# Ledger of designs, part 103: peptides against a protein of PDB entry 4CIC

Target 1, 148 residues: chain A of PDB entry 4CIC
Amino acid sequence: KVSTKGHYGVQAMFDLAQHFGEGPVSLKSIAERQGLSEPYLEQLIAVLRKAGLVKSVRGAQGGYILAREPRDIKVGDIIRVLEGPIAPVESVSQDDPEHSLKFDFSVTKSVWEKVKKSIEEVLDSITLADMLKDAEEAQMAQGYMYYI
Target 2, 147 residues: chain B of PDB entry 4CIC
Amino acid sequence: KVSTKGHYGVQAMFDLAQHFGEGPVSLKSIAERQGLSEPYLEQLIAVLRKAGLVKSVRGAQGGYILAREPRDIKVGDIIRVLEGPIAPVESVSQDDPEHSLKFDFSVTKSVWEKVKKSIEEVLDSITLADMLKDAEEAQMAQGYMYY

## One batch from the design tools (peptide; made by RFdiffusion4, then SolubleMPNN)

Design b2_p19_7_s2 (from b2_p19_7, 7 letters changed)
Fold by OpenDDE base, seed 5:
Structure b2_p19_7_s2 (fold): chain B 148 residues (1-148), chain C 147 residues (1-147), chain A 19 residues (1-19)
Amino acid sequence: as target 1 above (148 residues)
Amino acid sequence: as target 2 above (147 residues)
Amino acid sequence: SSIGTGDILTIPKEEPLAS
C-alpha cells in the first residue's frame, strides 16, 4: 500500500499542478481543497520543498508553487521523495546473525524485484501533466453526461 | 511492500514446491530450512490450508504437501490468500463524514489502480513452477562458476 | 495519530496474531 504520506503528497502536488501558472497557493487553501490538516500538509510540503519539487514564495500573497512544470514531475519522483526507494519487501533486518537464512532466497528476492520494477515503471510513466489531462477528460465526460 | 506474512508465505510455499512429489514435509523441517519460527509457520500454513493451497497429511510421516501442482499455484494466489486483495493505497477511513473530500480524487485513485493492476499482473505471471525453474538455473550457473 | 506509512504491498507487522 502507498502510505498515507505518499497518497496525500501526490494529492498536494496535483493541487499545485492544477494551479500552476496562477501564482503561489497558500497551504491553507491546499489543505481545505484536499481535506488535509494544515500541520500535516506543512510537513509534506517541507519535504517536497527540500527535494526541489516545490518552491516557497514569500510575501503577502506568499505560498507554494511547483518548482518544475507538471510534465517534468513524475508520480514516481513524488513517492521517492516522500517514502524513499520503492522497496517491495521489508528488509528483513539482516542484523540477527544467528538466523543465517541457510537457503539462498535469491529466487524469492527476484519475485519482489520484479514487483518493484513494475511499480517503478508505472509510477515513472505518470506525470502531473498526465494527471491534469485525465482530470480534464473526466470533467468533459461528466459535462457530456449532463447534456445528454 | 509485501508484508512479512506474504514474504514468508511465498518462502514456505516454495519450500513445499521443492519437495513436491517426495511426500509430506513436516512444519519443523520447513521452519528450519526457511529460517521461520515454527509457531509463525503454523499460522501461515493454517491459512494456506484453509484456502486449499496446502493439504495436511496425517500419520507418523505426516506433514504438509501442496494441494496443487507448482504450475497451478501463482504467487498472486498466495499473496491474496495471506494478505487479501492487493490494495495499493490505505483506505482512508471514509468514516469521518464531515471531511467530505470535496475534490473528486478520481484521478489520484486511478494512479493507484494502475499500480495495483501492474502488481497483480506480475504476481499472477509467476508460478511456483517458474520459481523452481529459476532456482535450477541459478544452481547450474553457480556450478559453472566453480569449474 | 500518525497516519502510518502503509507500503504498497501490505507488510503485516509481525503483530502476534494471538492478542
Scores: peptide ipSAE 0.030, ipTM 0.796, DockQ to the pose 0.308; fails the geometry check
Fold by OpenDDE base, seed 4:
Structure b2_p19_7_s2 (fold): chain B 148 residues (1-148), chain C 147 residues (1-147), chain A 19 residues (1-19)
Amino acid sequence: as target 1 above (148 residues)
Amino acid sequence: as target 2 above (147 residues)
Amino acid sequence: SSIGTGDILTIPKEEPLAS
């Protein structure tokens, strides 16, 4: 499961991408548009800012902007920042000594490694710029449906 | 994250695949080899049996067998049985009316659909027979290191 | 938190971020 954190993080970053070049966006406005709680969004933005994906602008017209161009931010970058390394399986905590006889079945591990690699490839193939393009295409398609 | 359920389910099914054709395997023996609790394994096996991936054999030499040949069981089949449909994002319950203004941003949904498709393709490309082959190759490689 | 196949597909319930 992409965590709620990852999902909402991508939504928030996409909102910032849609406003890229228009100046700082308030957390309140992002929260309203994306249907997120402002406190939750604040936590997400704090992590994204610390990772250098978002910048804070201070002042009366302050808020947040993308720290990089939308083309330079992959979905994979956002997910790695919010969720850490893409791990296909929860590491069963090595620390329970009774589970020490876990035959680290190299074969089962290899299955999950293949899944991990596939996810990484997909997420690293999609930028915020790609998402913007897809949104524009979808809006055009909807616009054509309303005019027919 | 593949749930612990999915992970252990694949391990248990792989154990049954390794013993395919040798007769029924006891839950105790699977639990011991795979480092699983027997009660937990019993729950997994019950689900897998209901889905028709495993058969129960009754009697003194009773236990469980794969219901199909290892080549006819995909890892994706096991995961779908144990975890349900591979859903990239939990469906935020539509039922909370206050969240009705969730712009179902079709674009974000499309990202997760691409991830889902990729996962499904990988898991559906791997059979228990493929896993058996990989295990044999790994054992041969280890055997050559000891010699 | 490792994104497993199940976790990518499982939006964790909003566990309150431990303050």
Scores: peptide ipSAE 0.035, ipTM 0.796, DockQ to the pose 0.130; fails the geometry check
Fold by OpenDDE base, seed 3:
Structure b2_p19_7_s2 (fold): chain B 148 residues (1-148), chain C 147 residues (1-147), chain A 19 residues (1-19)
Amino acid sequence: as target 1 above (148 residues)
Amino acid sequence: as target 2 above (147 residues)
Amino acid sequence: SSIGTGDILTIPKEEPLAS
């Protein structure tokens, strides 16, 4: 499962992608449009900025912009920045050290590695530009339904 | 992430698959081999039994068996039974109802649906029989390294 | 407690199934 952090991070980045080329966007405006708390968004943006996915612009019309073009940002890049490496299975080892018989079941591990790889492939196949295109297509489809 | 429940459930089912045709396996023996707590395994097995993936055999040599052949049990079947529908994103709605602005971002939802589908396809492509085969191949490969 | 629709990428810690 993608964490709430990853989910909201993708939403915030997508919002910035929608405004790419229009100048800096305020965190408040992103929060309002995406239904996020501003404090939570500040934390997300701070991480994304440190990772070089977002830039801060100072001034009266300051805010945030994508640091790269939407086509150059994969969903997988966003998720890795926010959540770290995609792990299909939480390592059982940390919570119950006494009963964590590390049966390193190589076979079961291989199943989860296949799942991981599949997730990574999907997330790395989707850019913010792809998401923008999908949004445009969806809006056009809705527009056609209103004109019928 | 597959939950610990799903992970251990697959391990337990795989253990039963390894003993398929040998008769009932005790929960204790599964727990020992798989490094699981017996009480936790009891809970898992209860769910798996209710779903018809495992059968209980009563008696002195009682225990559990797979209800179907290993080839007829997908990893996806086990996960769906234990975890329910594979959800790629935790629905934000339950924990903070006040700030869950259900921005049903159709586009972001579609991303997660693609992830879900991919996971399902992988898990549905792997049977317990496939896992048994992989284990045998791994054992043979290890055996060749010792010679 | 309902099996949280947890993060596909997050293997929940061994929470007792009954919670």
Scores: peptide ipSAE 0.030, ipTM 0.789, DockQ to the pose 0.209; fails the geometry check
Fold by OpenDDE base, seed 1:
Structure b2_p19_7_s2 (fold): chain B 148 residues (1-148), chain C 147 residues (1-147), chain A 19 residues (1-19)
Amino acid sequence: as target 1 above (148 residues)
Amino acid sequence: as target 2 above (147 residues)
Amino acid sequence: SSIGTGDILTIPKEEPLAS
């Protein structure tokens, strides 16, 4: 499961992608559109800003923008920033030398490493630009359903 | 992240796979080999038994066995039993009808559905028999490094 | 007892199982 933090982080970044090129967007407007609490969004945006995915614009029309083009931001980049490295199985602390990592632990570890790699490949294959395109296609499909 | 429950569940099932055909294995012996607490293992085994992945054998040499051959148990089956359906994202409770799942929610949902599908495909592609084979290959590779 | 759908991507840190 992607954490709630990762989910809402991608949602907030996608909102900023939809408004990319239109200027800075207020946190209030993002929160309202995405159904997020403003305080929670402030925490997410602070992390994303520190990681260089979001920029703050100051002034009366201030707010936030994507720091890069939507095509240059992968979903995997957002998740890594918010959740840290998609850690494989928590390393049972290697530090207790007496518990020889029995061979069995290596095989189970390899299963989770395969899962991790698969997740990373999927998340790194999707950009915010891909998400924008999917949104446009879905809107067009809905529009055609209303004209029939 | 696979939960600790899923991780240890797969580990316990793998131990039972290594002893498949040798008869019932005590929970104590599994716990000792896998570095698990016996009470925690009892909880895991109870769930796995209820799901029909493990059988209990009664008697002086009683314990647990796999209910199926290792080739007929996928890692995905173990995880689904212990963790429930591999949910991509914790479903924000669909029950609040007033928050119209804005179009944006559908696109983000599709990302997580792709992740879910990928995880399911990986976990359903690995059986306990595949894990046994990987263990044998790794043991042979270690044996060759000492010569 | 709601079987908490564990975060597949989030390997929970060894937080002790709350009793």
Scores: peptide ipSAE 0.031, ipTM 0.790, DockQ to the pose 0.163; fails the geometry check

Design b2_p19_7_s3 (from b2_p19_7, 8 letters changed)
Fold by OpenDDE base, seed 4:
Order: structure tokens, then sequence, then C-alpha cells
Structure b2_p19_7_s3 (fold): chain B 148 residues (1-148), chain C 147 residues (1-147), chain A 19 residues (1-19)
């Protein structure tokens, strides 16, 4: 499962993508549109900024912008920044030495590696630009349903 | 991430697959081989049994067996039994009504649905028989490194 | 008994930020 952090991170980045080229967006406005708490969003944005996916703009009309074009940001990039490497299995905490998952089962590991690879391929195949396009198509489809 | 429950469940089922046709295997022996606590394994096996993936055999040589052939058990079947439907995103607990994820973002949902589908396809493409074959191939490869 | 929806893509629990 993508964590709540990853999920909301993708939402926040998508909001910034929708406003790309319009100038800086305030955290407050993102939080309001995305239904996120501003403090939580601030934490997410701080991580994304440190990773170079977001830039902060200072001033009276300050806020945040995407650091790259939407086409140059994959969903996989966002997830890796927020969550680290996509791991298919929960790491059993190393701290209980007695129940060291003797990962001696190369075979079970290979199953999870296949899952990991598949997830990575999907997430790396989707850019923020792809998401924008999908949103436009969905809006057009909805608009056509309202006008008919 | 596959939960610890799913991970250990697949290990336990794989152990039973390795002994398929040899008769019932004790939970103790599975626990020892897989490095699992017996009580934890008992809980896993109870769920798997209820789902019809495992059978209990009673008697002096009692224990557990796969309820179906290894080829007829997908990894996806095991995961669905132990974890329920494969969900790509943590369900934000419905209990906080104020932060109802207005899942109004059809677009973000579609991303996660694509991930879900991909995971399901992978897990449903792997049977316990495939895992047995991979284990045999790995053992042969290791055996060749020792000669 | 709420079958905990085990998150397949569970992100490692972030170590609590040491205050």
Amino acid sequence: as target 1 above (148 residues)
Amino acid sequence: as target 2 above (147 residues)
Amino acid sequence: SSIGTDDILTIPEERPLSS
C-alpha cells in the first residue's frame, strides 16, 4: 500500500502541476483544495522541496511551484522521495535478533522483487503531465455530460 | 508493502508445498524451518484453513497439508486470504469524518488502480508450483557452485 | 473482527522524528 504520505504527496504535487505556469501557489490554497491540514502539507512540501521536486518562492505572492515541468516528474519520483525505495514487503524490524527473518528463502524474495519491479514500472510510467491530461479528459467527459 | 502476515503466510504455504505428497506436516516443524513462532503460525494456518487453502489432518501423525495442488494455489490467493483485497493505498480510516478524503480526485484514484492491477497480475501469475520450480533451480545452481 | 487491510505497499514506518 502507498502510505497516506505518498498519497497526499501525489495529490499536492498534482495540485502544483495544475497551477504550473501560473506562478507560486500558497500552502493554504493547496491545503484547502486538497482537503489537507496545512501543517501536514508543510511537512510534505518540505521533503519534496529538499528533494528538488518543489521550489519555494519568497515574497508577497510567495508560495510553491514545481521545480521541473510536469512531464519531467514521475509519480515514482514523488513516491521515492516521500517513502524511500519502493519496498514490496514490510521490513521486519531488525531489532528483534531472535526473529531475524532468515531471508534464506531466495524464492520468496524473488516473488516480492517481481512485485516491486511491477510497481516501479507502473509508477515510473506515469508523469504529472499524464495526470493533467487524464484530468482534462475527465473534465471534458463530465462537461459533455452536463451539456447533454 | 506486503504485510508481515502476507509474507509469513506465503512462506508457510511454500513450506507445505515443499512437503506436498509426503503427508501431514506439524506446525512445529513448519515453525522451526521457517523461523516463525508456533503461536503466530497457528493463527496464520487457522485463516488459511478456513479459506480452504490448507487442511488439517488429525491423528498421531497429524498436521497440515495443502488443500489443493501447488499449481492450483496462486500467491495472490494466499495474499487475498490473509490480507483481503489488494489495496494500493492505505485506507485512511473512515472514522475521522472531518478528513474524509474527498476522493474527488478521480485522477489520483486511477493511478492507484493501475498499481493495484499490476500487483494483482504479478501475484496471480505466480503459483506455489512456480515457486517450487524456482527453488529447485536455485538449489541446482548452488550445487554447481560447490563443485 | 476487522480484518486489517494489510497495505501491500506499506512504507517503512518513519522513525519518529526525535524531538
Scores: peptide ipSAE 0.025, ipTM 0.787, DockQ to the pose 0.119; fails the geometry check
Fold by OpenDDE base, seed 3:
Structure b2_p19_7_s3 (fold): chain B 148 residues (1-148), chain C 147 residues (1-147), chain A 19 residues (1-19)
Amino acid sequence: as target 1 above (148 residues)
Amino acid sequence: as target 2 above (147 residues)
Amino acid sequence: SSIGTDDILTIPEERPLSS
């Protein structure tokens, strides 16, 4: 499961991709379009900026832009920045020292590693450019349904 | 991410698979071998039993067995029983009515659907029998390193 | 206890069931 953070992060990045080349977009405008709270979006954007996926533009028409072209940003890159390494299993906090998972659950671990790899492969196969294309195709399909 | 429930459920089912054909296994013995609390395991087993993945055997040597052969139980079956449908994104609790996700996030949804499908395909490709085989191979490999 | 939506990417830490 992608966290809400990952989900909204991808949405915010996709919004920036849709406006790529049009100049900086305000957080307010992204928040309004994506149905996010501005404070929450600010936190997401701060992380994404620190990771070099977005840039802040200063000035009267200031805001944020993608730091790279949409084709050069994978969904997997966004998720890794926001959530860290894709872990298929929540690390049982080491903090309960007594339940040292002593049992080499190597086999069960291998199942989850396979799941992890599969997720990573999917997310690394999708760029923001791919998402833009899919959105355009979807819009065209909707438009054609109204003209027929 | 598979929940702790899913993780431990797979472990418990795998333990039952390792003892398949040997008769019923006590929850206590499973809990001890898998590092689970017995009360927690009881809850897991209750769900798995209700779903028809395990059977209870009554008597002095009572306990639990797999309801089907290990080859006929997919990891995906276990996860679906314990966690429900594999959802790639946490459903934003509908309880905040104001954030009606008005935006047809069809494209972002499609990304998560692809992830979901990929997870399902992986989990449905692995049976408890496959896990047993992998465990045997791992044990043999460890045994050969000591010789 | 609201069953937290199954985050496939996050295995929830077993909160010890309060006995």
Scores: peptide ipSAE 0.026, ipTM 0.785, DockQ to the pose 0.185; fails the geometry check
Fold by OpenDDE base, seed 2:
Structure b2_p19_7_s3 (fold): chain B 148 residues (1-148), chain C 147 residues (1-147), chain A 19 residues (1-19)
Amino acid sequence: as target 1 above (148 residues)
Amino acid sequence: as target 2 above (147 residues)
Amino acid sequence: SSIGTDDILTIPEERPLSS
């Protein structure tokens, strides 16, 4: 399960991608479109801004824009910023060195490392531009179904 | 992050796999070897037993065994039993049908579905037998470094 | 020592933002 934070972060970034080149988008408008609370979105945007994925634009028409083109932002980049490294398993604290059969931990850890790698590969293979394209294709497909 | 439940569940199942064919293993012994609390392990084992991945053996030498051979138990099977379907995203409740641009939800959902599928493929590609083999290989490699 | 339940896929329950 993608964290709520990761999910909403990707939604917010995707909303900004849809408006890329149109100027700054207000947090209110993003929140309304994405079904997010504005305060929660503010927290997400603050993190994304600090990471350099989003820029704040000041003024009467102020708001937020993507700091990069949609093609230059991977979903994996968003998730890493919001959630940190995709750690498959919390590093079982090294604390009890004596009795934990280190070996069993190594094999199970390897399973989760494989899962992590797989997730990273998927998330790094998807850009906001890919998502925009998928959205356009879906809209076209829906439009054709209503005209038949 | 694999849930603690999934992680410990796989550990417990792997412990049972290591003892497969040797007879029933006590929960206490599994808990000690895997660094788990016995009460927590009891809860995990209860779920795994109900799902038919583990069998209870009664008697003085009672305990638990794998219900199937290690090759017939995927890590994905264990995770599905303990955590349910690997849902990539909680289904955002359908509750506000009106204002949520259904479309944006569809694209983001597709991302998570791809992640889900990838996780499932990985977890379904790994059996307890594969884990046993990896363990044996790691033990051999360690043994050779000490000579 | 509470082994931190770092659920990979666990959607964190929205902790109510403490007002």
Scores: peptide ipSAE 0.024, ipTM 0.790, DockQ to the pose 0.117; fails the geometry check
Fold by OpenDDE base, seed 5:
Structure b2_p19_7_s3 (fold): chain B 148 residues (1-148), chain C 147 residues (1-147), chain A 19 residues (1-19)
Amino acid sequence: as target 1 above (148 residues)
Amino acid sequence: as target 2 above (147 residues)
Amino acid sequence: SSIGTDDILTIPEERPLSS
């Protein structure tokens, strides 16, 4: 399960991608479009800004912009910033060192490592540019269904 | 993050796979080998038994066995039984119908569906027989490092 | 209301199995 933090972080970054090149977007406008609370979005944007995925623009028409082109931001980059390294299983290994020594534990751990790797590969294969393209294709498909 | 339930369920099923063909294994022996509490294991085994992945054998030498060969039990089968369908994101869509109508929500949902599919493919590609083979290979590799 | 982060691989917190 992707955390609510990861989910809303990707939504906020996607909103900024849709407005890329149009200038700074206010947090209020992102919150309204994405149905997020403004205080929650402020926390997400602070983390994303610190990680260098978002830039703050100051002034009367200030707000936020993507720090890089949509093609240069992977979904995996957003998730790693918000959630840290994708941990497949909470390492039960820290609380019970005796479990770490069992041969069976090593084999089961390898299963979860394979799952982790697969998730990382998928999230690193999707950029904000890919998401923009998918959105455009979906709008075109809906537009064609209304004209038939 | 795989749930503690999923993790321990796979461990318990793997223990039963290691003893497949040797007769019934007691919950106590599984709990001791896997470092699980016996009451917790009893709950896991009850679910796995109801799903037809494990059989109970009655008698003085009673216990549990795999209901199928290790090659016929996928890790994905164990996880689906214990956790249900792998849900990528809690569908925020049920509590806020306005979010379900937003175009942006559909695109973000598709990302998580791709992740879900990838997880399912991995878990369905690994059987208990594959895990047994990996264990044997790891033991052989350790044995060669001591000589 | 803390919107529960449904993690894809949510390790369910050991919620005590409801009796």
Scores: peptide ipSAE 0.024, ipTM 0.787, DockQ to the pose 0.283; fails the geometry check

Design b2_p19_7_s4 (from b2_p19_7, 8 letters changed)
Fold by OpenDDE base, seed 5:
Structure b2_p19_7_s4 (fold): chain B 148 residues (1-148), chain C 147 residues (1-147), chain A 19 residues (1-19)
Amino acid sequence: as target 1 above (148 residues)
Amino acid sequence: as target 2 above (147 residues)
Amino acid sequence: SSIGTDDIFTIPEERPLAS
């Protein structure tokens, strides 16, 4: 399950991608379009900005822009920034030392590593540009359904 | 992140696979080998049994066995039984109706559907027999390092 | 309230298995 943080982070970044080249977008406008609380979005944007995925523009028409072109931002980049490394299994090891998985279940670990790798490959294969293209195709398909 | 339930479920099923053909294995012995609490394992085994992945054998030498051959049990089968359908994104929709994602974020949903599909494909590509083979190969590799 | 998004393989916290 993708965290709410990851989900909303991708939504916010996608909103910025849709407005890429149009100038800075206010957090208020993103929040309104994406159905996010403005305070929550502020937290997300702060993390994304620190990671260099978003830039802040100051002034009366200030706001945020993508720091890179949509083609140069992978979904995987957004998720890694917001959630950290994709961990397939929560390492049970840290919180309860007594339930130290005594046995090196190397084989079971390998299963989860394969899952992790697969997730990473998928998320790294999708850019914001790919998402923009998919949105355009979906809009065209809807437009064609209204003309039939 | 695979749930603890999924993780331990796969471990328990793998233990049963390692003993497949040797007769029934006690929950106590599985718990000891896998580092699981016996009460927790009882809950897992009950679910797995109900799903038809495990059989109980009654008697003095009673216990549990795999209900199918290791080659006929996918990791994906175990996970689906224990966790249900792999949901990539928690549907935000149910708990806070006011934050109904007004906009059909069909595009963002499609990203998570791709992730889901990829996970399912991986988990369905791995059987308990594959895991047994990997364990044997790992043991052989360790044996060669001691020479 | 931090909307905890359930990770893809969210290890459910030990919620007692609903009987």
Scores: peptide ipSAE 0.029, ipTM 0.791, DockQ to the pose 0.310; fails the geometry check
Fold by OpenDDE base, seed 2:
Structure b2_p19_7_s4 (fold): chain B 148 residues (1-148), chain C 147 residues (1-147), chain A 19 residues (1-19)
Amino acid sequence: as target 1 above (148 residues)
Amino acid sequence: as target 2 above (147 residues)
Amino acid sequence: SSIGTDDIFTIPEERPLAS
């Protein structure tokens, strides 16, 4: 399961990507469009801002913008910022000290490392620009179906 | 992060794979070798048994065995049994009904579907037999470093 | 707010398996 945090973070960043070049977007407007609570979005945006993926713009038309072009932001970048590194299996052992994997489960570790690598490769292969393109293509496809 | 359930489930199944053909293994022995609590392992094994990945053997030398050969059990099979289907993005919306994704986030959904597919492909590409082979190779490599 | 631990990216805490 994608974390709620990662999921909503990608949604919020995608919303900002859709408005890239149009100026600052209010958190309220993002929250409304993405079906997020504004307080939750504020927390997400705070993390994303601290990581330099989002910029805050002050003023009457203030809000948030992407700090980089959509092509320069990978989904993997968003996830790493919000969730941290895709935890290696070893991080499982740290959170349960009583179940410290006393045994070098090197083989089981290797399975999860392969999974981790695969996830990272996928997430790093997708940019916000790719998502924008996919959205445009989907809209065009829907538009063509309504005109037939 | 691999779920604790999935992680321990794969460990327990791998332990059973290492003993495949040697007869039934007690839950206590698996728990001890894998660093699991016996009660937790009992719950995992119950699910795996119900799914037909593990068999219970009754008697004085009773315990559990793999229901199939290690080559016929994918890591993906174990994970699907223990965690259910790698939840599509839509299942994220079910757990938070108040945040029902009112909007067709088809694009964001597609991202997670790609991730899901990639995970499934990896997990379905690895069998317990592959894990056994990897363990043997690792042991041989360690043995060669000591000689 | 318990971020749902059923994250593909998070190791769930040992939750008792729902019977």
Scores: peptide ipSAE 0.029, ipTM 0.792, DockQ to the pose 0.310; fails the geometry check
Fold by OpenDDE base, seed 4:
Structure b2_p19_7_s4 (fold): chain B 148 residues (1-148), chain C 147 residues (1-147), chain A 19 residues (1-19)
Amino acid sequence: as target 1 above (148 residues)
Amino acid sequence: as target 2 above (147 residues)
Amino acid sequence: SSIGTDDIFTIPEERPLAS
């Protein structure tokens, strides 16, 4: 499962993508549109900024912008930044030395590696630009339903 | 991420697959081989049994067997039994009505649906028989490294 | 005892980065 962090991170990045080229967007406005708490969003944005996916703009009309074009940001990039490497299995914390199950099961590991690879491929195949396009198509489809 | 439950469940089922046709295997023996606690394994096996993936055999040589041939049990079947439907995103518990974020974001939902589908396809493409074959191939490869 | 449907893809809650 994508964590709540990853989920909301993608939403926040998508919001920034929708406003790309319009100038900086305030965290408050993103939080309001996405239904996120501003403090939580601030934490997410801080991580994304540090990773170079978001830029902070200072001034009276300060806020945040995407650091790259939407086409140059994959969903996979966002997830990796927020959650680290996509791990298919919860790493049994190494900290309990007694239950260091030598997962010598190369075979079970291979199953999870296949899952990981598949997830990575999907997430790396989707850009913020793709999401924008999908949103536009969805809006057009809805608009057509209202005008009929 | 596959939960610990799913992970260990697949391991336990794989152990039973390795012994398929040899008769019932004790939970103790599975636990020992897989490095699982017997009580934890008992819980897993109970769920798997209820789902009809495992059978209990009674008697002096009692234990558990796969209820189906290894080729007829997908990893996806095991995961669905143990964890329920593969959900790509943690469902924000509906119980906090105030934070019922109307995830009206059809677009973000579509991303996660694509991920879900991909995971399901992978897990449904792998059977316990495939895992057995992979294990045999790995053992042969290791055997060749020692010579 | 509600066996919590442990969601398959539990992304480990990263420990809050200590500020």
Scores: peptide ipSAE 0.030, ipTM 0.788, DockQ to the pose 0.109; fails the geometry check
Fold by OpenDDE base, seed 3:
Structure b2_p19_7_s4 (fold): chain B 148 residues (1-148), chain C 147 residues (1-147), chain A 19 residues (1-19)
Amino acid sequence: as target 1 above (148 residues)
Amino acid sequence: as target 2 above (147 residues)
Amino acid sequence: SSIGTDDIFTIPEERPLAS
């Protein structure tokens, strides 16, 4: 499962992609459009900025922009920045030593590794540019339904 | 992410698969071999039993067995029983109404649906029989023939 | 108790299975 953090991170990055080339976008405007709290978005954007996916622009028309073109940002890149390596299985918290997965069951690990690889392949196959294209196609399809 | 429940459920089912045809296995023995608490395993097995993946055998040599052959149980079947439908995105807990995903962003949903489909395909491609075969191959490779 | 859509990537801590 992608965490709420990953989900909202992708939404925020997608919003920035939709406005790519139009100049800086305020966090407030992103928050409003994406239905996110501004404080939460600020935390997400801070992480994304530190990772070099987003740039801050200063000034009266200041805000944020994508640091790269939408085609050069994979969904997998966003998820890795926000959540770290995609782990299909939650690490049993070290804090309960009694329930440490004592048995490094290689076979069960291999199942989860296959799942991990599959997820990574999917997320690395999708760019923000792909998402933009899909959005345009969806809008056109909806628009055509109104004119028929 | 597969939950601990899903992970341990697969381990427990795999243990039962390894003993398939040998008769009923006690929960205690499974718990010991898999490093699980017996009470936790009891809860897992109860769910798996209700779903028809495991059978309870009564008597002095009572315990649990797989309800089907290992080849007829997919990892995906186990996960669906324990965790429900594989959802790639955590539902934003209804408890924080302020963070309700107001915008049903179809495009972002499509990304997660692709992830979901990929996970389902992987998990549905692996049976307990496949896992048994992989374990045998690994044991042969390590030279640890447990006689 | 509603099985919260747990993060597919997170193994939740052993919580009692909601009956």
Scores: peptide ipSAE 0.031, ipTM 0.786, DockQ to the pose 0.197; fails the geometry check

